# Ledger of designs, part 24: peptides against a protein of PDB entry 4KTY

Target 1, 266 residues: chain A of PDB entry 4KTY
Amino acid sequence: YVLNDIGVIFYGEVNDIKTRSWSYGQFEDGILDTCLYVMDRAQMDLSGRGNPIKVSRVGSAMVNAKDDEGVLVGSWDNIYAYGVPPSAWTGSVDILLEYRSSENPVRYGQCWVFAGVFNTFLRCLGIPARIVTNYFSAHDNDANLQMDIFLEEDGNVNSKLTKDSVWNYHCWNEAWMTRPDLPVGFGGWQAVDSTPQENSDGMYRCGPASVQAIKHGHVCFQFDAPFVFAEVNSDLIYITAKKDGTHVVENVDATHIGKLIVTKQI

## One batch from the design tools (peptide; aimed at target 1 Y11 C111 V166 Y169)

Design b2_p15_2_s4 (made by RFdiffusion4, then SolubleMPNN; from b2_p15_2, 9 letters changed)
Fold by OpenDDE base, seed 1:
Structure b2_p15_2_s4 (fold): chain B 266 residues (1-266), chain A 15 residues (1-15)
Amino acid sequence: as target 1 above (266 residues)
Amino acid sequence: KNKEIAESIMRYETV
């Protein structure tokens, strides 16, 4: 995982899976320097730089521009007038080198761009990493492990009552590390996500969350396990909002979210 | 190109 400088990212729809190549370029000139620069901008101490838990968490924060003038500005408005459209990127190198030279966030990214750049960052620093694509990925923004869908009395969706949403697909990273801060057995792959989705203890970051812990329903383990769990395993809760202010659960779908999770092996 | 771009962009799903 560390040595591969070209990868494949899965995207599209669950019934129409697509792939795109991505050049990580972790060995290209200036990339290591840029990764060190990113950690410098994060004001990360030297002692922390040797800890993959801290490094991956800082990377999660710094690959996005929010909070700290990190690497990438996200955009989902389909305009992209003041930068490069997310789909135009083919790898991490140009993005990272632009960031290093300009010392300003690079525009623009979406999940696979964030994941691609983050993968380069992790691999460059010797952390085994891979990109994971989740189809029907939930964005639970109220931390209730549910995907709340509010319906009017006529059955139409009321989008004003919740900010919860589902992406057709979402990409994030898994980083390989030991987790001495967790019980035995919860090391290995850790979910980390640099796409700015939710605030985690004051910053837009996510992880590392133990994949094994999540698989076994242990959402109490740091970091951000409930959010990652919700992305892959939220129940859809269809709630009718009555005119009298009462809420009635009409239906529950436990099979829709996380319909397929894909990652490249090797 | 436009099709590829459109297909690569993340979209909110209607559930």
Scores: peptide ipSAE 0.214, ipTM 0.781, DockQ to the pose 0.135
OpenDDE base, seeds 2, 3, 4, 5: peptide ipSAE 0.189, 0.286, 0.176, 0.302; ipTM 0.728, 0.813, 0.744, 0.828; seeds 3, 5 fail the geometry check

Design b2_p15_3 (made by RFdiffusion4)
Pose (drawn by RFdiffusion4):
Structure b2_p15_3 (pose): chain A 261 residues (1-241, 247-266), chain P 15 residues (1-15)
Amino acid sequence: YVLNDIGVIFYGEVNDIKTRSWSYGQFEDGILDTCLYVMDRAQMDLSGRGNPIKVSRVGSAMVNAKDDEGVLVGSWDNIYAYGVPPSAWTGSVDILLEYRSSENPVRYGQCWVFAGVFNTFLRCLGIPARIVTNYFSAHDNDANLQMDIFLEEDGNVNSKLTKDSVWNYHCWNEAWMTRPDLPVGFGGWQAVDSTPQENSDGMYRCGPASVQAIKHGHVCFQFDAPFVFAEVNSDLIYITAHVVENVDATHIGKLIVTKQI
Amino acid sequence: SSEYKLPFKNKAEFL
């Protein structure tokens, strides 16, 4: 989780798992300096840089280009003007070195690309890290920790009212650290996510959220545990527009995986 | 490796 500079990112379906190799390249010339430049550009106060909670949270904001001209711009537009399609990248190095050289956000990326770059950032600084993949990953748009699926009278999905969504898969990172800001028992792996989905305190960032706290539903502990809980375990609520029609308690988060040691 | 959204089931499909 620190010294391996290559990895595997899982994607596809639960019974049709695909792998994508990834070069983290945290030891390549120019990468460590690039990680320092990322924190400088985030205007991160130097006095907080010894705190992995802070470093990881800044990283989750600065790896994406929203709000702060950070590292990577997300796109699903099937055009990718003036850049590289997200699927063309095979590692983090070219992205990070281009960012340092051009001093401009790099185009383009999707979840596994954000996760790959963020993983490089963490391991390069010495924060143990890994990439996780969540199949049937929920995106909660109204912060009620459930998927609200509005139906028309005919029973079809009302696409105007329905805002929540589900991904075939989504990848984020886990960072290893103590959590002196939380009661004992909630250190270890922290979910951190640099792919923009929902604002957290006015910026696109997410985490660190204690995985142990998410497991027992103690999502009151900072940061962004309710959103992460919703990604892995929200119920689907079918609502006819208001009458609750049905509840699917098993659809979300069918499987979560990471590369074996 | 493309990430995409999944459709939700209609009333006939989930029943």

Design b2_p15_3_s1 (made by RFdiffusion4, then SolubleMPNN; from b2_p15_3, 8 letters changed)
Fold by OpenDDE base, seed 1:
Structure b2_p15_3_s1 (fold): chain B 266 residues (1-266), chain A 15 residues (1-15)
Amino acid sequence: as target 1 above (266 residues)
Amino acid sequence: MIQYKLPFPTKKEAS
């Protein structure tokens, strides 16, 4: 999880799982220097650079360009006129070296690009890391651990009443570390995500969230466990919003989100 | 390859 410089990323649909290779290149010339540069741009204290909790959290913020002129600009509008289409990237090296050279955010990325670059960052700094793909990945926008689907009285969806959404697939990272800040048993794999999705204490970042804690329903532990939990385990709540302001839950679907979670086990 | 948001399933589909 550290020495392997080529990986496989799962994408596509749950019924049509696809894979692509990704070159992490954590040992390539200039990559370590760039990772250190990223931490410098984040103004990260030297004392924190040896702490994988702090490093992974900073990395989750800095791999995306939001807030801090970080590495990658995301684009999901199918317009890539001012950069490279996300699908054109084949690895992390070109992205990181461009960032170091230009000192400006690189365009463009989507989840697997963010995850790929973040994986390089983590591995380069000696943190075991892997990419995880979740199919039917929820984006809980209001932090209530559910997907709110509001229906008009006629059964049509009212898209103005919720900002929740579901990705066909989403990639993030898991980083291996001890968690002395958590109770015993919640170390090991920690979910971290550099794709800018939600604000976490003032910045677009996510994690580290204990995978073990999430698996056991412990969403009260730092960082961002509720969001990660919702990505994989949100219920769809169908709510009829009546004209009188009454909200009635008409249906609950607990099977739609997180239909498959896959990662390379090497 | 492109990541995109899915529409929510209809109430009928979920029932």
Scores: peptide ipSAE 0.465, ipTM 0.851, DockQ to the pose 0.774
OpenDDE base, seeds 2, 3, 4, 5: peptide ipSAE 0.198, 0.418, 0.059, 0.061; ipTM 0.676, 0.830, 0.673, 0.667; seed 5 fails the geometry check

Design b2_p15_3_s2 (made by RFdiffusion4, then SolubleMPNN; from b2_p15_3, 8 letters changed)
Fold by OpenDDE base, seed 2:
Structure b2_p15_3_s2 (fold): chain B 266 residues (1-266), chain A 15 residues (1-15)
Amino acid sequence: as target 1 above (266 residues)
Amino acid sequence: MVQYKLPFPTKKEIS
């Protein structure tokens, strides 16, 4: 079994799917050492470095710069001063080597950059991993498994009340591992995400969440299953905010989120 | 390639 050092990442729109190559470079000089350095910066105990559950969770935290001066700084405002635009990166090697050299977070990344670097990290450490792209990917910010869309009485969206959002597309990773901490049958592919989206028990991280558990609606299984479930399966709940302060549910759309999930097989 | 947030459909669009 051979781990590919070059991959394909899906992006764009659901009706105009695009692909780009990404060089993972897990076998390039200095990359493995950098991955070990990342775990050192995370102050990860040696005893946990052989546990893919702990490694993937730490990796999801450390690939983003939040909380711990991790690898990548995200930027979504189209302003990339004092850094590299996310679209300019072609692979993980330059990013990881810059991080190791400067010992400071690298600017800038978006979801596919985070996923690319995270994929390299996982593969370097012997964890089978792949990138997953979800079109119309929900961002549930209050962990209620739904997209709460608040409308004014005139039908326009109330941007102040509406905190949830939807990405045109979002990339995260799936890592293969056993889950002895879960019931039998929920090992295998685990969703992990290094793009800083929501705080998970004190840090911007996500996963590992059992893909099988999510597919069967078992959102109670650690880690962050509710968030990942919402990304692919949340309903849109349209709520009208009345002048008297009351809220009325007017519509529910169960088809808007997760229109297409694509991944390249390893 | 940039990732961005989509606007939600308005009431008129879903009605």
Scores: peptide ipSAE 0.518, ipTM 0.897, DockQ to the pose 0.896
OpenDDE base, seeds 1, 3, 4, 5: peptide ipSAE 0.503, 0.038, 0.021, 0.508; ipTM 0.891, 0.613, 0.573, 0.908

Design b2_p15_3_s3 (made by RFdiffusion4, then SolubleMPNN; from b2_p15_3, 8 letters changed)
Fold by OpenDDE base, seed 4:
Structure b2_p15_3_s3 (fold): chain B 266 residues (1-266), chain A 15 residues (1-15)
Amino acid sequence: as target 1 above (266 residues)
Amino acid sequence: MDQYQLPFPSKAEIS
């Protein structure tokens, strides 16, 4: 079973799905060496390098530059003066080779770039991996498994009262592995995300989280299942902030988040 | 080219 070195990334809006080719290049010269270098920079012990659980978690941390001078610096402010705009990348190879050569984080990435590079990393190390796009992807910032939307008394949204947000789309990865650390049935595809979104036990990383566990509402299993669950299944909680400081739940929308999850079969 | 016109993710407007 040969892994494809060219992929498709889904993006856009749920009602206007778009696709873009991405060159993973996991077989190109220097890429495997770079992936090994990434694990070296992470100071990953040799014994752990054969464990896809550990490798995917380390990769999740190292593909982003936060905490550990990893591969990619994220930027979402539309100012990319000190590097390459995220939209200019067409594949993982240039990014990884630049990282290996410069030994400094590469600027800049956003979710699909992180996912693309992470996909290369995983595949290069023999871990089956695919990119997943979630439309209406929630970002739970306060770890309450809800997407809080605060309203003024006049009904207008007050974005200052929460850091919770919903992306029109977000990309992450799924990696195939057994999960002997979890109950039977929760192996297979594991969600992992290298886009720096939330701190997970001291680092900006996410996963591996069992897709099967999340699908069945089990968020107690490592790693970061609550966060991933929230990305795809959070209820929108509309809360009116009263002048007296009280909060009143006005509405709950259980259908908005995770309208569509798209991925290419491996 | 379309590959260079990839729309950036954006925060969805919710009301």
Scores: peptide ipSAE 0.315, ipTM 0.793, DockQ to the pose 0.099
OpenDDE base, seeds 1, 2, 3, 5: peptide ipSAE 0.218, 0.090, 0.184, 0.225; ipTM 0.766, 0.712, 0.753, 0.769

Design b2_p15_3_s4 (made by RFdiffusion4, then SolubleMPNN; from b2_p15_3, 8 letters changed)
Fold by OpenDDE base, seed 3:
Structure b2_p15_3_s4 (fold): chain B 266 residues (1-266), chain A 15 residues (1-15)
Amino acid sequence: as target 1 above (266 residues)
Amino acid sequence: MVQYKLPFLNKKQAS
């Protein structure tokens, strides 16, 4: 989980699982220096750089360009006019070296690119890390642990009111660490995500969230456990917005989200 | 291999 510099990322559809090789290159020339540079750009105190909790949280913020001119600019509109299409990247090295050289965010990434670069960052700094792929991954926009699908009275989806969404698949990272800030038993794998999805206390970042805590329904623990829980467990709530302003729950689907979560055992 | 948002089903489709 630290020494391997080549990995496999799962993507595609739950019924058509695909894999892509990814070169992490944490031992390549200039990569460690770039990771240190990333923490410098984040203005991270030296005293915190030995704490995997702080490092992984900072990394989740800095691997994306939002807020802090971090490493990668995300794009999901299938138009990549001012950079490299996300699918063209084959590893983390070129991205990180370009960031270090240009000192500007690199375009463009999607979840597996963010996860790949973040995995390099974590492993480079001695934090065991792996990439996790979740199929039918929920994006909770209002932090209520459910997917709120608003319907018109005719039954059609009201796209204006419906802010929550579901990815066909989404990749994030799990980092191994102790969690002395949490109750006993919630150390180990921690979910961290550098893909800019939701704001967490002022920044687009996510985690570390205890996988064990989330697995047992404990979403009250830092950081961002409710969001990660929703990604894998949220129910779809179909709500009819009546003309009189009332809302009626028409249906609940508890099987749609998080149909499969996979990671390579490296 | 790009990500995309899945469309939600309407009431009739979801029921």
Scores: peptide ipSAE 0.524, ipTM 0.892, DockQ to the pose 0.901
OpenDDE base, seeds 1, 2, 4, 5: peptide ipSAE 0.487, 0.518, 0.171, 0.522; ipTM 0.865, 0.885, 0.707, 0.886

Design b2_p15_4 (made by RFdiffusion4)
Pose (drawn by RFdiffusion4):
Structure b2_p15_4 (pose): chain A 261 residues (1-241, 247-266), chain P 15 residues (1-15)
Amino acid sequence: YVLNDIGVIFYGEVNDIKTRSWSYGQFEDGILDTCLYVMDRAQMDLSGRGNPIKVSRVGSAMVNAKDDEGVLVGSWDNIYAYGVPPSAWTGSVDILLEYRSSENPVRYGQCWVFAGVFNTFLRCLGIPARIVTNYFSAHDNDANLQMDIFLEEDGNVNSKLTKDSVWNYHCWNEAWMTRPDLPVGFGGWQAVDSTPQENSDGMYRCGPASVQAIKHGHVCFQFDAPFVFAEVNSDLIYITAHVVENVDATHIGKLIVTKQI
Amino acid sequence: VEQHFLNFADFLPPP
């Protein structure tokens, strides 16, 4: 989780698992300097840089280009003007070195690309890290920790009212650290996510959220545990437009995986 | 398999 500069990112379906190799390249010439440049550009106060909670949260904001001209711009537009399609990247190095050289956000990326770059950032600085993949990953748009699926009278999905969504998969990172800001028992792996989905305190960032706190539903502990809980375990609520028609308690988060040791 | 949103209509519960 620190010294391995290559990895595997899982994707596809639960019974049709696909792998994508990834070169983290945290030891390549120019990468460590690039990680420092990322924190400089985020205007991160130097006095907080010894705190992995802060470093990881800044990283979750700065790896994406929204709000702060950070590292990577997301796109699903099937055009990818003036850049590289997200599927073309095979590692983090070219992205990070281009960012340092051009001093401009790099185009383009999707979840596993954000996760790969963020993983490089963490391991390069010495924060143990890994990439996790969540199949049937929920995206909660109204912060009620459930998927609200509105139905028309005919029982079909009302696409105007329905805002929540579900991904075929989503990838984020876990960073290893104590959590002196939380009660004892909630350190270890922290979920951190640099893919923009929902604002957290006015910026696109997410975490560190204690995985242990998410497991027992103690999502009151900072940061962004409710959103992460919703990604892995929200119920689907079918609502006819308002009458609750049905509840699917098993659809979300069918499987979560990471590369073996 | 590229990342995408799943269509809710594909797994609507039976009436």

Design b2_p15_4_s1 (made by RFdiffusion4, then SolubleMPNN; from b2_p15_4, 7 letters changed)
Fold by OpenDDE base, seed 2:
Structure b2_p15_4_s1 (fold): chain B 266 residues (1-266), chain A 15 residues (1-15)
Amino acid sequence: as target 1 above (266 residues)
Amino acid sequence: TPQHKLDYNDFLPPK
């Protein structure tokens, strides 16, 4: 995982799975220096730089530009006039070198761009990492572990009340590390995500969340396990908003979220 | 291909 400088990222629709190559370029000139610069910009102390838990959490914050003028500015509005469209990137090298040169956030990224750059960052620092794609990936905005879909009495979605959303696909990273801060058995792969989705204790970051903990429903384990759990396993709760202001649960669907989770296997 | 948020109207439960 650490030594592979070219990867494949899965994207598209669950019924039309697509792949794209991504050059991580962790061995290219200036890339390691840029990763060190990222940690310097984060004001990360030297003692923390040897801890993969701290490094991956800081990386999840710094690969996005939110809060800290990190590497990438996200854009999902199809307006990319002030930068490069997310689809134009083919690897991490140009992004990281531009960030180092300009000392300003690079425009623009979406999930696979964030995941690609974050994968380079982790691998540069000796952390085994891979990209994971989840189709029908939930975005829980209120940390209740479910997707609340509010319906009008006529059956149409009430977009004003419905805040939770679902991505057609979403990419994040898994990083391999021990978790001495967790009970025995919850080391190994940890979910980490640099795409700015939700605030986690003051910053747009996510993880590391134990994949084993999530698989066994242990959402109480740090960090951000409830959010990652919801991405892959939340139920859709259809709630009718009545004219009298009452809410009635009309339906529960446990089959739509996390339809397919794909990662490159070596 | 950009990622996008799905429209819940496309997969509502049958009434």
Scores: peptide ipSAE 0.546, ipTM 0.919, DockQ to the pose 0.890
OpenDDE base, seeds 1, 3, 4, 5: peptide ipSAE 0.512, 0.537, 0.535, 0.543; ipTM 0.901, 0.917, 0.912, 0.917

Design b2_p15_4_s2 (made by RFdiffusion4, then SolubleMPNN; from b2_p15_4, 7 letters changed)
Fold by OpenDDE base, seed 2:
Structure b2_p15_4_s2 (fold): chain B 266 residues (1-266), chain A 15 residues (1-15)
Amino acid sequence: as target 1 above (266 residues)
Amino acid sequence: TPQHKLDFNDFLPAK
């Protein structure tokens, strides 16, 4: 989880799972220096750089360009003007070296690119890390732990009222660390995500959230456990918006979100 | 292959 410099990332559809190779290149020339530079750009105190909790949280913020001119600019509009399409990247090295040389955010990334670069960052700094892919990954935008799907009276989705969304797949990272800030038993794998999805206490970042805590429904444990819980375990709530302004819950589906969660074991 | 948001209209509950 630290020494492997080539990995496999799962993507595609739940019924047509695909894999792509990704070169992490954590031992390539200039990569460690770039990771240190990232922490410098974050203005991270030296005292915190040895704490995997702080490092992973800062990394989740800095691998995306939002808020702090971090490493990668996300784009999902299929235009990618004045940059590189996300699918053209084959590893972290070119991205990190470009960031270091230009001192400007690199265009463009999507979830697997963010996860790949973040994995390199974590491994460079001695934090065991892996990439996780979740198919039918929920994006809860209002922190209510459910997907609110608003329907017109005719049964069609009301796109104006429906703010929550679901990715066909989403990649994030798990980092191994102790959690002395949590009760005993909630160390180990921690979910961290550098793809800019939601604001977390002032910045687009996510985690570390205890995987064990999430598995047992302990969403009160820092950081961002409710959001990560929702990604893998949200119910779909179908709500009919009546013309008189009332809302009626028509259906609840607890089977669609988090259909498959996969990661490379080695 | 890029990731994308799903269209909820594609998996509405049965009437």
Scores: peptide ipSAE 0.580, ipTM 0.928, DockQ to the pose 0.896
OpenDDE base, seeds 1, 3, 4, 5: peptide ipSAE 0.574, 0.575, 0.569, 0.579; ipTM 0.923, 0.928, 0.922, 0.928

Design b2_p15_4_s3 (made by RFdiffusion4, then SolubleMPNN; from b2_p15_4, 4 letters changed)
Fold by OpenDDE base, seed 2:
Structure b2_p15_4_s3 (fold): chain B 266 residues (1-266), chain A 15 residues (1-15)
Amino acid sequence: as target 1 above (266 residues)
Amino acid sequence: VEQHKLNFNDFLPAK
């Protein structure tokens, strides 16, 4: 989880699972220096750099360009005229070296690119890390732990009212660490995510959230446990918006979100 | 395959 410099990332559709190779390159020249530079850009105190909780949280913020001119600019609109299409990247090295050289965010990334670069960052700093892919990954925008799907009376989705969304797939990272800030038993794998999805206490970051806590429904444990829980366990709530302004719950589906969660096992 | 948001209309519950 630290020494492997080449990985496999799962992507595609739940019915057509695909894999792509990703070169992490944590031992390549200039990569460790770049990871240190990232922490310098974050203005991270030296005292915090030995704490994997703080490092992983800062990394989740800095691997994306939001808020702090971090490493990667995300794009999901199929317009990549001012940079490199997300699918063209084959590893972390070129991205990190470009960031270090230009001192400007690199364009462009999507979830697997963010996860790949973040995995390199974590491994460079001695934090065991892996990439996780979740198919039918929920994006809860209001932290209510459910997907609110608003329907017109004719049964079609009301896109104006429906703010929550679901990714066909989403990649994030799990980092191994102790959690002395949590009750006993909730150390180990922690979910962390550098893809800019939601604001967390003032900036686009996510985690570390205890995987064990999430599995047992302990969403009160820091950090961002409700968001991560929703990604893998949200119910789809189908709500009909009536002409009189009332809302009626017509269906609840607990089977669609988090259909498959895959990670490379070593 | 790029990451994209699903259309909820594609998996509405049967009426």
Scores: peptide ipSAE 0.584, ipTM 0.925, DockQ to the pose 0.903
OpenDDE base, seeds 1, 3, 4, 5: peptide ipSAE 0.566, 0.576, 0.557, 0.575; ipTM 0.916, 0.923, 0.915, 0.923

Design b2_p15_4_s4 (made by RFdiffusion4, then SolubleMPNN; from b2_p15_4, 6 letters changed)
Fold by OpenDDE base, seed 1:
Parts: sequence; structure tokens; C-alpha cells
Structure b2_p15_4_s4 (fold): chain B 266 residues (1-266), chain A 15 residues (1-15)
Amino acid sequence: as target 1 above (266 residues)
Amino acid sequence: MEQHKLDFNDFLPAK
């Protein structure tokens, strides 16, 4: 619901699910103006500002600082010098107002912070939105829809060859809209993600990807459906890299990725 | 709780 200004975000581990409150504050003074400012900074064409497809895609790019000096700088190194630790934020308002005041990216965020701010952005602009948490969330690095885990001959992981990775949990957003650019039946909830993970046609953004299309294995539809599909449905492929340069598939595991996907019921 | 990448060594397939 667009009218909800406070929410619950799921996080933690699959065997130790936790919740945190998040104040979206879409009705607070200056927040709508800041959302308009974000679109101005993106140099978004005025004709596109009424199109939720374009707005959500621009939002996914601009809520992160990469490429375009957007709202939030991510940090995952447990060293948060020169900013605020991601866990210290309790809502979107302070972040957005700081961005508007300083006109510089705000430090720092992780997935739930990105998702929280993005949720505010969407709701401010009249787009129904919710946050989704995926436990054991895959990050496909080479767009082959699988997690390639390379092993040494002794059975240990070869970290140099293994480029794919898995988050303990990851949060993104779903936005409700029609998709006249897709076949009938693929409107409704669309996955969008502002956490910078992969380059999508020239910048760090993700979506909108049809949730219905992904659920039915249709990854050929714009935008970024293969990446979102991989987040929730990748197989783990264990590959032994031999000293002679040959690769042998040792095992395939289809049970780990996307163990649990949780969202607050609207 | 921070988001972090998992260590694949923690769930290697059984031989």
C-alpha cells in the first residue's frame, strides 16, 4: 500500500529470521521534493515521469551512487569511515534530506537501506511498492544463470576462479504496474533493485522484471530477468579445475539458492 | 545484522 509510512524488513539468516522496522516517511516535509530532485539529477525526460516502467528503472539507478552520483554509497567491508554505518539508519527521511541538502551521495548503505529508500521513492511517486527478502540470494557474475563454484583438486574452493557469489540475505523491491511492453499476463509485481550488483545496459540498475514471467521461467523479457531469475533459482555447479586446465563438473545442487523468499503481506 | 557473502567452503558437496 502506498499509504503505509512504516514497514517491516526481514533480514538475518534463513535459520534465524529477524525483522526490523523502517520508517519510509513518504509524507514528511521535503521528501516528495527530494524524489523529484532525484529525477531531475537523472535528467529524466518529463514525458517519462508518468510511466512507472521508466520511473522504477531510473529509481533503481539513482538510489545508488554509482555512475550518476545517486543517493547512497554502498559499503560491505565493515569499515564505515567518513559516514554512517548502514545499521544506524532507521528510515529513509534522514538519508533523502541529507542527499537533497548536500547534493552529494550519502554514506553508507547495504541492501535493506537501498530497498528502504527505494520503497520511499516509489511510494512518493504513487507506485505501490514492497520490500522482498531472499535468503541465500545468488549473485550471478557472468549471466549464465548458475553459480559456478570452482574447486581445487584437493576439494577446497578456488577463490580466484570462483567469481559468482551468494548473499546470506538480499533485499530488493517489487513495484506494481502494468507492462504493456510485455505479453498479456506479465503485469503486476515487478522486481526492481537499487543495490549496485551488476551493470545493466551501461549502468548499475536492475528491473523492472516481471515476477510472473520469472516464476514461469521466462527470462527473455526486459529488464534484467535473467539476473533476477538467477538470484532465486540458480543451481550450484561444483567444478574441479585440473592442473592441466581442464574443468570437470563434480556436483550439481539445486536446493540452496532462494531457500526462503519473504515479503510483508499487503 | 550486516549483509555478507557466504563462504562456499561451508556447504561443499559430500564426497
Scores: peptide ipSAE 0.610, ipTM 0.931, DockQ to the pose 0.894
OpenDDE base, seeds 2, 3, 4, 5: peptide ipSAE 0.593, 0.583, 0.580, 0.586; ipTM 0.929, 0.927, 0.921, 0.927

Design b2_p15_5 (made by RFdiffusion4)
Pose (drawn by RFdiffusion4):
Structure b2_p15_5 (pose): chain A 261 residues (1-241, 247-266), chain P 15 residues (1-15)
Amino acid sequence: YVLNDIGVIFYGEVNDIKTRSWSYGQFEDGILDTCLYVMDRAQMDLSGRGNPIKVSRVGSAMVNAKDDEGVLVGSWDNIYAYGVPPSAWTGSVDILLEYRSSENPVRYGQCWVFAGVFNTFLRCLGIPARIVTNYFSAHDNDANLQMDIFLEEDGNVNSKLTKDSVWNYHCWNEAWMTRPDLPVGFGGWQAVDSTPQENSDGMYRCGPASVQAIKHGHVCFQFDAPFVFAEVNSDLIYITAHVVENVDATHIGKLIVTKQI
Amino acid sequence: SEEHKIDLSSILPDS
């Protein structure tokens, strides 16, 4: 989780798992300096840089280009003007070195690309890290920790009212650290996510959220545990437009995986 | 398969 500079990112379907190799390249010339440049550009106060909670949270904001001209711009537009399609990248090095050289956000990326770059950032600084993949990953748009699916009278999905969504898969990172800001028992792996989905305190960032706190549903502990809980375990609520028609308690988060040791 | 949002109508429960 620190010294391995290559890895595997899982994707596809639960019974049709695909793998994508990834070069983290945290030891390549120019990368460590690039990680420092990322924190400089985030205007991160130097006095907080010894705190992995802070470093990881800044990283979750700065790896994406929204709000702060950070590292990577997301796109699903099937055009990818003036850049590289997200599927073309095979590691983090070219992205990070281009960012340092051009001093401009790099185009383009999707969830595994954000996760790969963020993983490089964490391991390069010495924060143990890994990439996790969540199949049938929920995206909660109204912060009620459930998927609200609105149906028309005919029973079809009302696409105008329905805002929540589900991904075939989503990838984020876990960072290893104590959580002196939380009660004992909630350190270890912290979910951190640099893919923009929902604002957290006015910026696109997410975490560190204690995985142990998410497991027992103690999502009151900072940061962004409710959103992460919703990604892995929200119920689907079918609502006819308002009458609750049905509840699917098993659809979301069918499997979560990471590369073996 | 690339990352995408699934079609919610495909998982509608039986009548």

